# Peptides against a protein of PDB entry 6CSU, part 9

Target 1, 51 residues: chain A of PDB entry 6CSU
Amino acid sequence: GALEELRGQYIKAVKKIKCDMLRYIQESKERAAEMVKAEVLRERQETARKM

## One batch from the design tools (peptide; made by RFdiffusion4, then SolubleMPNN)

Design b2_p25_6_s2
Fold by OpenDDE base, seed 3:
Structure b2_p25_6_s2 (fold): chain B 51 residues (1-51), chain C 51 residues (1-51), chain A 25 residues (1-25)
Amino acid sequence: as target 1 above (51 residues)
Amino acid sequence: as target 1 above (51 residues)
Amino acid sequence: YEEYIEELERESKKLLQKIDEAIKK
């Protein structure tokens, strides 16, 4: 019925949001790790060059 | 009626979850930027100490 | 960075729990 369909639509929407969030979190972690690594590397180079 | 009320509740819940996600994303970006900055600063100190 | 990842994981877990609770209602 209409109530069941509405509930189904709600659950579907929430699951989609959850999946999108999990994907974002995973990708964000990977990007953050890469950025830190890159910044540390660049900083070492810049510091060494100034010495 | 009952159907309209339930629809309203589901829409409200979905919107709340969406808002929570967006807030999390924004805060995560800010914290990530801050960590990169802090890591660069620490790396400068460590590198300089080794020179 | 390790501390941030742990914090991010804690916060994400909390949010996911809220979402799961909303689904179960």
Scores: peptide ipSAE 0.105, ipTM 0.545, DockQ to the pose 0.624; fails the geometry check
Fold by OpenDDE base, seed 1:
Structure b2_p25_6_s2 (fold): chain B 51 residues (1-51), chain C 51 residues (1-51), chain A 25 residues (1-25)
Amino acid sequence: as target 1 above (51 residues)
Amino acid sequence: as target 1 above (51 residues)
Amino acid sequence: YEEYIEELERESKKLLQKIDEAIKK
């Protein structure tokens, strides 16, 4: 019935949100890793300038 | 020193990501709720046409 | 770097658990 169909649509939407969040988390981790690498590089460059 | 500054940047970045994720979850829930409301309205309109 | 990624993973896991609880409702 209509109620079951509505429930099904809700579940489908929430599952999609979960998938989108997993993707967002993965992309955020990648961005964070790049930020750390960039900071390490900057530190090495600053150390080199002080030598 | 440089190590303390890097630690501060790390903590700040992680906190920002957490906040962004929480905001995304909230916005996604709101979008899902609006989709459900729209679907309920469509179903009611279709039922009315069949009467 | 490793500790930074581990913190992100811990926080992401907490958020995923909240999503799972929302699905159960």
Scores: peptide ipSAE 0.106, ipTM 0.536, DockQ to the pose 0.163
Fold by OpenDDE base, seed 5:
Structure b2_p25_6_s2 (fold): chain B 51 residues (1-51), chain C 51 residues (1-51), chain A 25 residues (1-25)
Amino acid sequence: as target 1 above (51 residues)
Amino acid sequence: as target 1 above (51 residues)
Amino acid sequence: YEEYIEELERESKKLLQKIDEAIKK
């Protein structure tokens, strides 16, 4: 009935949000690692140039 | 009625979860930015010391 | 970076647990 369908829709929506968040977390970890690696490398070059 | 109230509660809960996720994403970005800034500064010191 | 990832994982776990609890209600 309508009540069960509503409950189903709620659960589905929450599960989707959970999955989206997990995906974001994983992607953010990967991006953060690459960003740190790139920044460290750039800073080595910049520091070496200034010295 | 009870059905409308339950619907309202489910919608409210889903919206809250969405907002919590968005806030988490924003805070995560801020922490990532600070982490990169700190890593860059540490790398300056390390590179300068090694040269 | 490792410490940041560990923090992120801890916070993520807490948030996921709250979501799961909300689903159970």
Scores: peptide ipSAE 0.104, ipTM 0.547, DockQ to the pose 0.593
Fold by OpenDDE base, seed 4:
Structure b2_p25_6_s2 (fold): chain B 51 residues (1-51), chain C 51 residues (1-51), chain A 25 residues (1-25)
Amino acid sequence: as target 1 above (51 residues)
Amino acid sequence: as target 1 above (51 residues)
Amino acid sequence: YEEYIEELERESKKLLQKIDEAIKK
């Protein structure tokens, strides 16, 4: 019935959100690492040019 | 009725999770930005010492 | 990250809509 369907939709929604959060966290960490790596590399080049 | 009350509870919970997620994302972005900033600063100093 | 936030907002909205649809059944 409607109650069971609602409960099912809620559980599904919560699980989806959880999965999205975990994925975001992982991908965000990876992106952050790449950003840092890229910034370090660029900064080395920039600083080297200034020296 | 009970169904409407439960609906309200589920919607409220999902909305809260959404808000928490968005807040986490924002905070994560801020932390990532600070990490990059710090890394750039450290790298400048390190590279400068090597030149 | 802005694009991902927008995606999450869209997905969250869709999930809420599905819940509302379930109540109407």
Scores: peptide ipSAE 0.097, ipTM 0.549, DockQ to the pose 0.135

## One batch from the design tools (peptide; made by RFdiffusion4, then SolubleMPNN)

Design b2_p26_1_s1 (from b2_p26_1, 11 letters changed)
Fold by OpenDDE base, seed 1:
Structure b2_p26_1_s1 (fold): chain B 51 residues (1-51), chain C 51 residues (1-51), chain A 26 residues (1-26)
Amino acid sequence: as target 1 above (51 residues)
Amino acid sequence: as target 1 above (51 residues)
Amino acid sequence: SELEEKIEEQIKKLEEESTEIVKKYS
């Protein structure tokens, strides 16, 4: 019936949004990790040159 | 009617989820920025001590 | 952002499809 269909649509929408959010978080973590690695490497070189 | 009310409740709930997610993302970005700053500072000190 | 666009698209889809359900059972 109508109630079941509306509920189904709501649940489907929420699940899709959840999946998109989780994917974003995962990709963001990966990008952040790479940024930190690159920054650490650059800082080591920069600090060494100043010594 | 009841169907319109239920529809409205579901839409409202999903929009609330959107708002919560966007807030989470914003706060996460702020925390990440602070984390990077702290890491850079620590690396400068660590590299200097090894020289 | 891309994520925000995706979320907005899902909300829009829910709004449109739920309207059709209400019409169907009205």
Scores: peptide ipSAE 0.376, ipTM 0.779, DockQ to the pose 0.807
Fold by OpenDDE base, seed 4:
Structure b2_p26_1_s1 (fold): chain B 51 residues (1-51), chain C 51 residues (1-51), chain A 26 residues (1-26)
Amino acid sequence: as target 1 above (51 residues)
Amino acid sequence: as target 1 above (51 residues)
Amino acid sequence: SELEEKIEEQIKKLEEESTEIVKKYS
C-alpha cells in the first residue's frame, strides 16, 4: 500500500545517499593521499634548495 | 492527511541527513587541512636534518 | 559540491516520487 511504498522510497533514498557519501569519502581519501604525497615531494625539493 | 504527513516526515528526515553529511564534509576538510599543515612542517624538519 | 548536488538530486527524486504515491492513493 501507500505506506509501504512511501517507506520504500525513503529507505531507497537514504541508501543511495549513503552510497554516494561512502564513495565520496573513499575518493576524497585517495585525493588527499595523493595531495600529501605531492606536497611531501615539493617540500623536500624546496627544503633541499634552501639547505 | 496521514499520507501527506508521513511524506513530509520522510522528506524532513532526508533533509536532516543532508545537513549532517554536509557538516561532516566541512569538518573533514578542516581536519585534512590541519593534517597537511602538520605534515608539511614535519617534512621540512625531516628534510632539514638530512641536508 | 558534487556530493551535495547528488544528495539534493536524491531529495528531489524522493519529493517527486512520494508526491506521485500520495496522489495515487488519494
Scores: peptide ipSAE 0.375, ipTM 0.779, DockQ to the pose 0.793
Fold by OpenDDE base, seed 2:
Structure b2_p26_1_s1 (fold): chain B 51 residues (1-51), chain C 51 residues (1-51), chain A 26 residues (1-26)
Amino acid sequence: as target 1 above (51 residues)
Amino acid sequence: as target 1 above (51 residues)
Amino acid sequence: SELEEKIEEQIKKLEEESTEIVKKYS
């Protein structure tokens, strides 16, 4: 009935949002790691130049 | 009616999830920025010590 | 952001499809 269909739509929406969020978090972690690595390398060079 | 009310509740719940996720993302960005700053500082010191 | 757009899309989908259910059973 109507109640079951509405409930199903809600659950489906929430699950999809959850999946998108988890994927985002994983990709964000990878980007963050790469950003830190790049920044560290840049800083090593900059510090060396100033000394 | 009852169906409209239930529909409204589900939509409201999903919008709440959206808000919570966006807040989490914002806080995560702030933490990431702070981690980068800290890493840069540590790297400056480490590089200086090795030279 | 891309994630926000995806979330908004899911909300929009829920809003649109749920209205059809309400209409169907009203």
Scores: peptide ipSAE 0.376, ipTM 0.780, DockQ to the pose 0.825
Fold by OpenDDE base, seed 3:
Structure b2_p26_1_s1 (fold): chain B 51 residues (1-51), chain C 51 residues (1-51), chain A 26 residues (1-26)
Amino acid sequence: as target 1 above (51 residues)
Amino acid sequence: as target 1 above (51 residues)
Amino acid sequence: SELEEKIEEQIKKLEEESTEIVKKYS
């Protein structure tokens, strides 16, 4: 019935939002890791030039 | 009625996910900054020992 | 991920509550 169909639509929408959130979290973690790597590399170069 | 309550649950879920995402973004930025700071410090020490 | 687990748990709870509501009113 209408109630069951609405429930189905609700669950589908919630799962979609969850998936979008998890994707954002994963991408954010990857960007953070890349940022750290880049910063470490730059720091090594700067430190080496001072030595 | 039942339809209004189900709609309410949908709104509740959406708002909760939104709040969690915003909190994650803020906390992630702070943690990322701290991780970079700590890693840069460790890298300076490691590089200096090799020179 | 702790945040992920908390969100999944809350979604699961909402799904269970929704199921019970549907059973009651269908």
Scores: peptide ipSAE 0.088, ipTM 0.558, DockQ to the pose 0.739

Design b2_p26_1_s3 (from b2_p26_1, 10 letters changed)
Fold by OpenDDE base, seed 5:
Structure b2_p26_1_s3 (fold): chain B 51 residues (1-51), chain C 51 residues (1-51), chain A 26 residues (1-26)
Amino acid sequence: as target 1 above (51 residues)
Amino acid sequence: as target 1 above (51 residues)
Amino acid sequence: SELEEKIEEQIKKLEEEGKKIVEKYS
């Protein structure tokens, strides 16, 4: 009935948001690691030039 | 009626969790940016000592 | 690396916080 469908839609929506968030976190992990590596490398080069 | 109120409550809950997740993502980005900034600073200091 | 380990720990924390948010509305 309508109540069961509504409950199902709510649960589905919440689960989708959770999955989207976890996927974002996993993707951001990879990007963050590469970003930090790149920043560290650039900083080493810049510091070396200034000294 | 009860069905309409329940529907409204579910919609409200889904919207709220969506907003919470978006804020969570934004705060995560800010913390990640600060982590990178701190690591760059530490690397600058370490590189300077090694040279 | 140490940096990757710190990132991984932070991400694990974020994942747990995310789970708590979902549980709050489930």
Scores: peptide ipSAE 0.099, ipTM 0.517, DockQ to the pose 0.051; fails the geometry check
Fold by OpenDDE base, seed 2:
Structure b2_p26_1_s3 (fold): chain B 51 residues (1-51), chain C 51 residues (1-51), chain A 26 residues (1-26)
Amino acid sequence: as target 1 above (51 residues)
Amino acid sequence: as target 1 above (51 residues)
Amino acid sequence: SELEEKIEEQIKKLEEEGKKIVEKYS
């Protein structure tokens, strides 16, 4: 019925949002880690060359 | 009626989750950016002192 | 490195904050 379908749509939406958030957190963590590693490496090289 | 009220509550809940996510994402990006800037600065200073 | 370790710790904090947001709606 209409009530069951509406409830189902809400549950589906909440589950999708949860999955999207978990994916975002994981991808953001990976990008942040790689960005920091690359930046630190470049900074060490640049500073060393200027000394 | 009861069905319309329940529909309204579900829509409100989904919108709240969306807003919470957007805020979390924005705040997370800002904190990450500031952390990277601080670490790059410290790394420059440390590398320079060791050269 | 020590620098990376500090950043990883901050990322772990963000992960826990994110999980709390998700869990309250689960």
Scores: peptide ipSAE 0.096, ipTM 0.492, DockQ to the pose 0.041
Fold by OpenDDE base, seed 4:
Structure b2_p26_1_s3 (fold): chain B 51 residues (1-51), chain C 51 residues (1-51), chain A 26 residues (1-26)
Amino acid sequence: as target 1 above (51 residues)
Amino acid sequence: as target 1 above (51 residues)
Amino acid sequence: SELEEKIEEQIKKLEEEGKKIVEKYS
């Protein structure tokens, strides 16, 4: 019935949102890590040139 | 009734997730900025010692 | 600094991505 269908939709939506959040967090962390790695590398090269 | 309550819970959950996401973004931004600053500083010091 | 400016721009991109995700469910 309508109640069961709504319940199912709610659960499905919450699960989807959770997955999207976790994916976003993971991807954000990966992008941040890559950004840091790139900056470290660039900084190393820059500092080396100054020494 | 149960149907209205469930609908209310769905809306509430979505709003909660929205707030959590925005909070995460803000906190992540702050941590990322601090992390990069720290890494850059450490890298400069490390590279300087090697030169 | 130039580094800080680049970081800020990347953070802004992440913020926009986050907002888009949130808006899907709003």
Scores: peptide ipSAE 0.095, ipTM 0.490, DockQ to the pose 0.041; fails the geometry check
Fold by OpenDDE base, seed 1:
Structure b2_p26_1_s3 (fold): chain B 51 residues (1-51), chain C 51 residues (1-51), chain A 26 residues (1-26)
Amino acid sequence: as target 1 above (51 residues)
Amino acid sequence: as target 1 above (51 residues)
Amino acid sequence: SELEEKIEEQIKKLEEEGKKIVEKYS
Protein backbone atom coordinates (compact mmCIF):
# COMPACT_ATOMS: atom_id res chain seq x y z
CA GLY B 1 0.00 0.00 0.00
CA ALA B 2 0.82 3.69 -0.01
CA LEU B 3 2.34 3.59 3.47
CA GLU B 4 4.68 0.73 2.58
CA GLU B 5 5.72 2.50 -0.60
CA LEU B 6 6.43 5.71 1.32
CA ARG B 7 8.45 3.79 3.91
CA GLY B 8 10.39 2.16 1.12
CA GLN B 9 11.18 5.52 -0.45
CA TYR B 10 12.34 6.94 2.88
CA ILE B 11 14.55 3.94 3.62
CA LYS B 12 16.16 4.35 0.22
CA ALA B 13 16.74 8.06 0.87
CA VAL B 14 18.22 7.45 4.32
CA LYS B 15 20.56 4.79 2.94
CA LYS B 16 21.76 7.29 0.35
CA ILE B 17 22.31 9.92 3.06
CA LYS B 18 24.31 7.41 5.08
CA CYS B 19 26.51 6.67 2.08
CA ASP B 20 26.95 10.37 1.36
CA MET B 21 27.91 11.06 4.97
CA LEU B 22 30.47 8.27 5.07
CA ARG B 23 31.93 9.56 1.82
CA TYR B 24 32.02 13.09 3.26
CA ILE B 25 33.85 11.82 6.34
CA GLN B 26 36.42 10.06 4.19
CA GLU B 27 36.94 13.10 1.98
CA SER B 28 37.18 15.38 5.03
CA LYS B 29 39.84 13.14 6.53
CA GLU B 30 41.75 13.24 3.27
CA ARG B 31 41.53 17.04 3.21
CA ALA B 32 42.75 17.23 6.79
CA ALA B 33 45.66 14.93 6.00
CA GLU B 34 46.58 17.02 2.99
CA MET B 35 46.40 20.20 5.08
CA VAL B 36 48.80 18.73 7.62
CA LYS B 37 51.13 17.50 4.88
CA ALA B 38 51.18 20.94 3.28
CA GLU B 39 51.92 22.61 6.61
CA VAL B 40 54.80 20.25 7.31
CA LEU B 41 56.25 21.05 3.91
CA ARG B 42 55.95 24.79 4.55
CA GLU B 43 57.67 24.43 7.90
CA ARG B 44 60.53 22.51 6.33
CA GLN B 45 60.91 25.14 3.65
CA GLU B 46 60.91 27.92 6.23
CA THR B 47 63.53 26.10 8.28
CA ALA B 48 65.67 25.70 5.19
CA ARG B 49 65.47 29.44 4.48
CA LYS B 50 66.70 30.20 7.99
CA MET B 51 69.79 28.06 7.52
CA GLY C 1 57.60 25.51 18.48
CA ALA C 2 56.85 24.27 14.98
CA LEU C 3 55.72 20.82 16.15
CA GLU C 4 53.29 22.29 18.67
CA GLU C 5 51.90 24.63 16.04
CA LEU C 6 51.41 21.75 13.62
CA ARG C 7 49.66 19.74 16.33
CA GLY C 8 47.40 22.70 16.98
CA GLN C 9 46.50 22.97 13.31
CA TYR C 10 45.69 19.27 13.15
CA ILE C 11 43.42 19.49 16.18
CA LYS C 12 41.70 22.54 14.71
CA ALA C 13 41.10 20.71 11.42
CA VAL C 14 39.62 17.68 13.18
CA LYS C 15 37.34 19.88 15.26
CA LYS C 16 36.13 21.58 12.09
CA ILE C 17 35.34 18.19 10.56
CA LYS C 18 33.30 17.32 13.64
CA CYS C 19 31.32 20.54 13.39
CA ASP C 20 30.74 20.10 9.66
CA MET C 21 29.44 16.57 10.19
CA LEU C 22 27.07 17.62 12.96
CA ARG C 23 25.74 20.39 10.74
CA TYR C 24 25.35 17.97 7.84
CA ILE C 25 23.38 15.57 10.05
CA GLN C 26 21.03 18.36 11.09
CA GLU C 27 20.52 19.51 7.51
CA SER C 28 20.03 15.93 6.32
CA LYS C 29 17.36 15.43 8.96
CA GLU C 30 15.55 18.54 7.80
CA ARG C 31 15.77 17.50 4.15
CA ALA C 32 14.51 14.02 4.95
CA ALA C 33 11.54 15.42 6.84
CA GLU C 34 10.63 17.75 3.99
CA MET C 35 11.00 14.93 1.46
CA VAL C 36 8.59 12.73 3.40
CA LYS C 37 6.13 15.59 3.87
CA ALA C 38 6.13 16.34 0.16
CA GLU C 39 5.66 12.69 -0.78
CA VAL C 40 2.72 12.28 1.58
CA LEU C 41 1.10 15.36 0.09
CA ARG C 42 1.55 13.97 -3.43
CA GLU C 43 0.03 10.65 -2.41
CA ARG C 44 -2.99 12.38 -0.91
CA GLN C 45 -3.47 14.42 -4.06
CA GLU C 46 -3.23 11.30 -6.21
CA THR C 47 -5.77 9.52 -4.03
CA ALA C 48 -8.11 12.47 -4.34
CA ARG C 49 -7.88 12.36 -8.13
CA LYS C 50 -8.84 8.69 -8.11
CA MET C 51 -12.01 9.40 -6.15
CA SER A 1 37.88 6.52 14.34
CA GLU A 2 36.06 7.76 17.43
CA LEU A 3 34.55 10.61 15.43
CA GLU A 4 33.29 8.25 12.74
CA GLU A 5 31.70 6.03 15.38
CA LYS A 6 29.86 9.00 16.89
CA ILE A 7 28.65 10.07 13.46
CA GLU A 8 27.41 6.56 12.70
CA GLU A 9 25.51 6.54 15.98
CA GLN A 10 23.86 9.80 14.97
CA ILE A 11 22.99 8.33 11.56
CA LYS A 12 21.19 5.54 13.39
CA LYS A 13 19.28 8.11 15.43
CA LEU A 14 18.42 9.96 12.22
CA GLU A 15 16.96 6.77 10.79
CA GLU A 16 14.80 6.22 13.87
CA GLU A 17 13.58 9.81 13.85
CA GLY A 18 12.78 9.44 10.17
CA LYS A 19 10.53 6.49 10.91
CA LYS A 20 8.60 8.65 13.35
CA ILE A 21 8.29 11.42 10.78
CA VAL A 22 6.85 8.99 8.24
CA GLU A 23 4.28 7.81 10.75
CA LYS A 24 3.38 11.37 11.72
CA TYR A 25 2.46 12.28 8.16
CA SER A 26 0.70 9.00 7.39
Scores: peptide ipSAE 0.074, ipTM 0.502, DockQ to the pose 0.100

Design b2_p26_1_s4 (from b2_p26_1, 13 letters changed)
Fold by OpenDDE base, seed 5:
Structure b2_p26_1_s4 (fold): chain B 51 residues (1-51), chain C 51 residues (1-51), chain A 26 residues (1-26)
Amino acid sequence: as target 1 above (51 residues)
Amino acid sequence: as target 1 above (51 residues)
Amino acid sequence: SELEKKIEEEIKKLERESEEIVKKYS
């Protein structure tokens, strides 16, 4: 009935949003990791140059 | 009626989830920025020590 | 943001589809 259909739509929406969020987080983590690696490398070079 | 009220509650709940997620993302970005700053500082010190 | 856009689209979808359910059972 109507209640079941509404409930189903809600659950589906929440699951979709959750998936989008998780994907975003995962991609963000990967980008952050690469950013840190690059920053570390650049910082090593810069520090070395100053010494 | 009851259906309209339930619909409204579901929509409200999803909007709440949206708000929570956006807040989480914002806070995560702030933490990430601080983490990078800290990493840069530590890397400068470590690189210097190794030289 | 892109994520925000996706979420908003999902909310709008829920709003539209749930309204149709309410109409169906009115």
Scores: peptide ipSAE 0.423, ipTM 0.787, DockQ to the pose 0.833
Fold by OpenDDE base, seed 2:
Structure b2_p26_1_s4 (fold): chain B 51 residues (1-51), chain C 51 residues (1-51), chain A 26 residues (1-26)
Amino acid sequence: as target 1 above (51 residues)
Amino acid sequence: as target 1 above (51 residues)
Amino acid sequence: SELEKKIEEEIKKLERESEEIVKKYS
C-alpha cells in the first residue's frame, strides 16, 4: 500500500545518498593524498633553493 | 492526513542527512588543510637536516 | 559541489515521487 511505497522510496533515497557520499569520500582521499605528495615535492625544491 | 505526514517526515529526514553530510565534508576539508600544512612544515625541517 | 548536486537531485526525486504516491492513494 501507500505506506509501504513511501517507506520504500525513503530507503531507496537514503541508500543512494549513502553510496554517493562513500564514493565522494574515497575520491577525496585519493585527491588529498596526491595533493600532499605534490606539496611535499614542491617544498623540498623550495627549501633546497633557499639553502 | 497520515500519508502526507509520513511523506513530510521522510523528506525531513533526508534533508537532515544532507545537512549532516555537508557538515562532515566541511570539517574534513578543514582537517585536510591542517594536515597538509603540518606535512609541509615537517618536510621543511627534514629537508633542512639533510643539507 | 557535485556531491551536493547529486544529493539534491535525489531529494527532489523523492519529493516528486512521494507526492505521486500520496495522490494515488488519496
Scores: peptide ipSAE 0.425, ipTM 0.789, DockQ to the pose 0.808
Fold by OpenDDE base, seed 4:
Formats: sequence, structure tokens, C-alpha cells
Structure b2_p26_1_s4 (fold): chain B 51 residues (1-51), chain C 51 residues (1-51), chain A 26 residues (1-26)
Amino acid sequence: as target 1 above (51 residues)
Amino acid sequence: as target 1 above (51 residues)
Amino acid sequence: SELEKKIEEEIKKLERESEEIVKKYS
């Protein structure tokens, strides 16, 4: 009935949002790791240049 | 009616989830920025020590 | 952000589809 359909749509929406969030988190972690890696390299070079 | 009220409650709940997720993202970005700053400092010190 | 846009689109989808259900059973 109507209640079941509304409930189903709500759950579906929440699950979709959850999945999008989890994907975002994963991608964000990957990007952050790459940024840190690049920053580490850059800082090593910069520090070496200053020494 | 009850059906419209339930619909409204579901929409409200999803909007609350959105707000919570956006807050999480913002806080996560802030934490990430602090971690990068700390990493930069550590790498400068480490590189200097190696030189 | 892209995530925010996706979430907002999902909310809009829920709003539209739930409205149709309410109308269907009215």
C-alpha cells in the first residue's frame, strides 16, 4: 500500500545517499593520499634546496 | 492527512541526513588540512636532519 | 560540491516520487 511504497522510497533514497557518501569518502581519501605524497616530495626538495 | 504527514517526515529526515553529511565533510576537510600542515612540518624537519 | 549536488538531486527525486504516491492514494 501507500505506506509501504513511501517507506520503500525513503529507504531507497537513504541508501543511495549513503552510497554516494561512501564513494565520496573513498575518493577523498585517495586524493588526500596523493596530495600528501606530492607535498612530501615537494617539501623534501624545498628543504634540500634551502640546505 | 497521515500520508502527507509521513511524506513530510521522510523528506525532513533525508534533509537532516544531508545536513549531517555536509557537516561531516566540512569537519573532515578541516582535519585533513591540519594533518597536511603537520606532515609538512615533519617532512621539513626530517629532510633537514638528513641534510 | 558534486556530492552535495548528488544528494540534493536525490532529495528532489524523493520529493517528486513521494508526491506522486500521495496523489495516487488520495
Scores: peptide ipSAE 0.425, ipTM 0.788, DockQ to the pose 0.788
Fold by OpenDDE base, seed 3:
Structure b2_p26_1_s4 (fold): chain B 51 residues (1-51), chain C 51 residues (1-51), chain A 26 residues (1-26)
Amino acid sequence: as target 1 above (51 residues)
Amino acid sequence: as target 1 above (51 residues)
Amino acid sequence: SELEKKIEEEIKKLERESEEIVKKYS
């Protein structure tokens, strides 16, 4: 009935949003790690030039 | 009616989840920025000691 | 953001499809 269909749509929407969020978090972690590596490398070069 | 009210509650709940996720993302970005700042500072100190 | 866009599209989908259900059973 209507209640079951509405509930089903809600649960499906929540699950989809959850999956999108988890994927975003994982991708964000990977991007952050690469950004840190690049920043550390740039900082080493800059500091070395100032020494 | 009951169907309209339940529909409204489900939509409201999903919008709440959206808001919570966006807040989490914003807070995560701020924490990441602070971690990068700290890492850059540590790297400067380490590189300077090696010079 | 892309994530926000995805979430918003999912919410809009829920809004449209749930309205259709309410209409069907009205």
Scores: peptide ipSAE 0.421, ipTM 0.787, DockQ to the pose 0.790

Design b2_p26_3_s1 (from b2_p26_3, 11 letters changed)
Fold by OpenDDE base, seed 1:
Structure b2_p26_3_s1 (fold): chain B 51 residues (1-51), chain C 51 residues (1-51), chain A 26 residues (1-26)
Amino acid sequence: as target 1 above (51 residues)
Amino acid sequence: as target 1 above (51 residues)
Amino acid sequence: MEDEVLEKIDKAIEELERESEKIVKE
């Protein structure tokens, strides 16, 4: 009935949001790791040039 | 009626989830900024000691 | 990247609002 349909729509929305956030978290972690790696390399070069 | 009330409750719940996700994203960005700052400082010190 | 995930969340909310409205009107 209508109550079950409404519940279904709610569950669908919540699951979609959950999946999108999990993907965002995973991609964010990967990008953060690459950014830190690049920043460390740049900083080593900059520090070395100043010495 | 009962259906309208339930719809309202589901929409409210999903909007609450959105707010929680916004807070998580903001806090994660702040932590990431602090981690990068700390890593840059450590790398400067390590590189300088090797020179 | 944050804007992209938030846009997806907004779309999911809008979908719930539209589909639930249809159910209530039925």
Scores: peptide ipSAE 0.458, ipTM 0.802, DockQ to the pose 0.845
Fold by OpenDDE base, seed 3:
Structure b2_p26_3_s1 (fold): chain B 51 residues (1-51), chain C 51 residues (1-51), chain A 26 residues (1-26)
Amino acid sequence: as target 1 above (51 residues)
Amino acid sequence: as target 1 above (51 residues)
Amino acid sequence: MEDEVLEKIDKAIEELERESEKIVKE
């Protein structure tokens, strides 16, 4: 009935949001890891040049 | 009616989820920035010790 | 990428609002 349909729409929306956030989290973690690697490399170079 | 009230509750719940995700995104960005700062500092120390 | 995920969330909310309104009107 209408109650089940409304519940279905709610669940659909929540699942969509969950999936989008999981993807965002995964991509953000990968980007953060790459950013740290790049910063560490740059810092090594800068520190080495100063010595 | 009851269906309208339930609809309103579902919409309210999903909007709450959005707010929670916004907070998570903001906090994760702050943590990422702090992580990069810490890694850069540690790398400076490690590089300096090796020279 | 934050703007993109937020846009997707907004679209999911808008879809819920539209489809649930149809159900209530039935």
Scores: peptide ipSAE 0.455, ipTM 0.802, DockQ to the pose 0.851
Fold by OpenDDE base, seed 2:
Structure b2_p26_3_s1 (fold): chain B 51 residues (1-51), chain C 51 residues (1-51), chain A 26 residues (1-26)
Amino acid sequence: as target 1 above (51 residues)
Amino acid sequence: as target 1 above (51 residues)
Amino acid sequence: MEDEVLEKIDKAIEELERESEKIVKE
């Protein structure tokens, strides 16, 4: 009935949001790792130039 | 009626989820910034020791 | 990146709002 359909819509929305966030988290972690790597490499050169 | 009330509760719940995700994203950004800062500082010392 | 995921979440909420409204009207 209507109540079951309404519940279904809620669950669908929640699952979609969860999926979107999980994907975001994974991509964010990958970008963060790359950012740290790049920053470390840049800092090595910067430090070397100052010494 | 009861159906409208339930609809309202479901919508409220997903909006709460969105709010929680926004908070998570913000906190994650702050942690990432701190992590990069710490890594840069550590790398400065590491580079200095190797030279 | 953040804006993109938030847009997706907003779309999911919008879909719930539209579909649930139809259910209530039926």
Scores: peptide ipSAE 0.455, ipTM 0.802, DockQ to the pose 0.810; fails the geometry check
Fold by OpenDDE base, seed 5:
Structure b2_p26_3_s1 (fold): chain B 51 residues (1-51), chain C 51 residues (1-51), chain A 26 residues (1-26)
Amino acid sequence: as target 1 above (51 residues)
Amino acid sequence: as target 1 above (51 residues)
Amino acid sequence: MEDEVLEKIDKAIEELERESEKIVKE
């Protein structure tokens, strides 16, 4: 009935949001890891130039 | 009626989820920035010790 | 990247609002 359909719509929305956020988190982690690597390398170069 | 009230509760809940996600994103950005700073500092120390 | 995920979330909310309204009006 209407209650079940309404519940279904809620669950659908929540699951969609969850999925989108999980993907965002995963992509964010990957970008963060690459950012750290790049920053470490840049810092090594900078430090080496100063020494 | 009860159905309208339930709809309202579901919409409210989903909007709450959105707010929680916004907060998470903001906090994640802050943590990422601090992580990069910390890594840069650690790398400076490590590089300096090796030189 | 944040804007993209937030846009998706907003779309999910909008869909819930539209579809739930139809259900309530039935």
Scores: peptide ipSAE 0.454, ipTM 0.802, DockQ to the pose 0.829

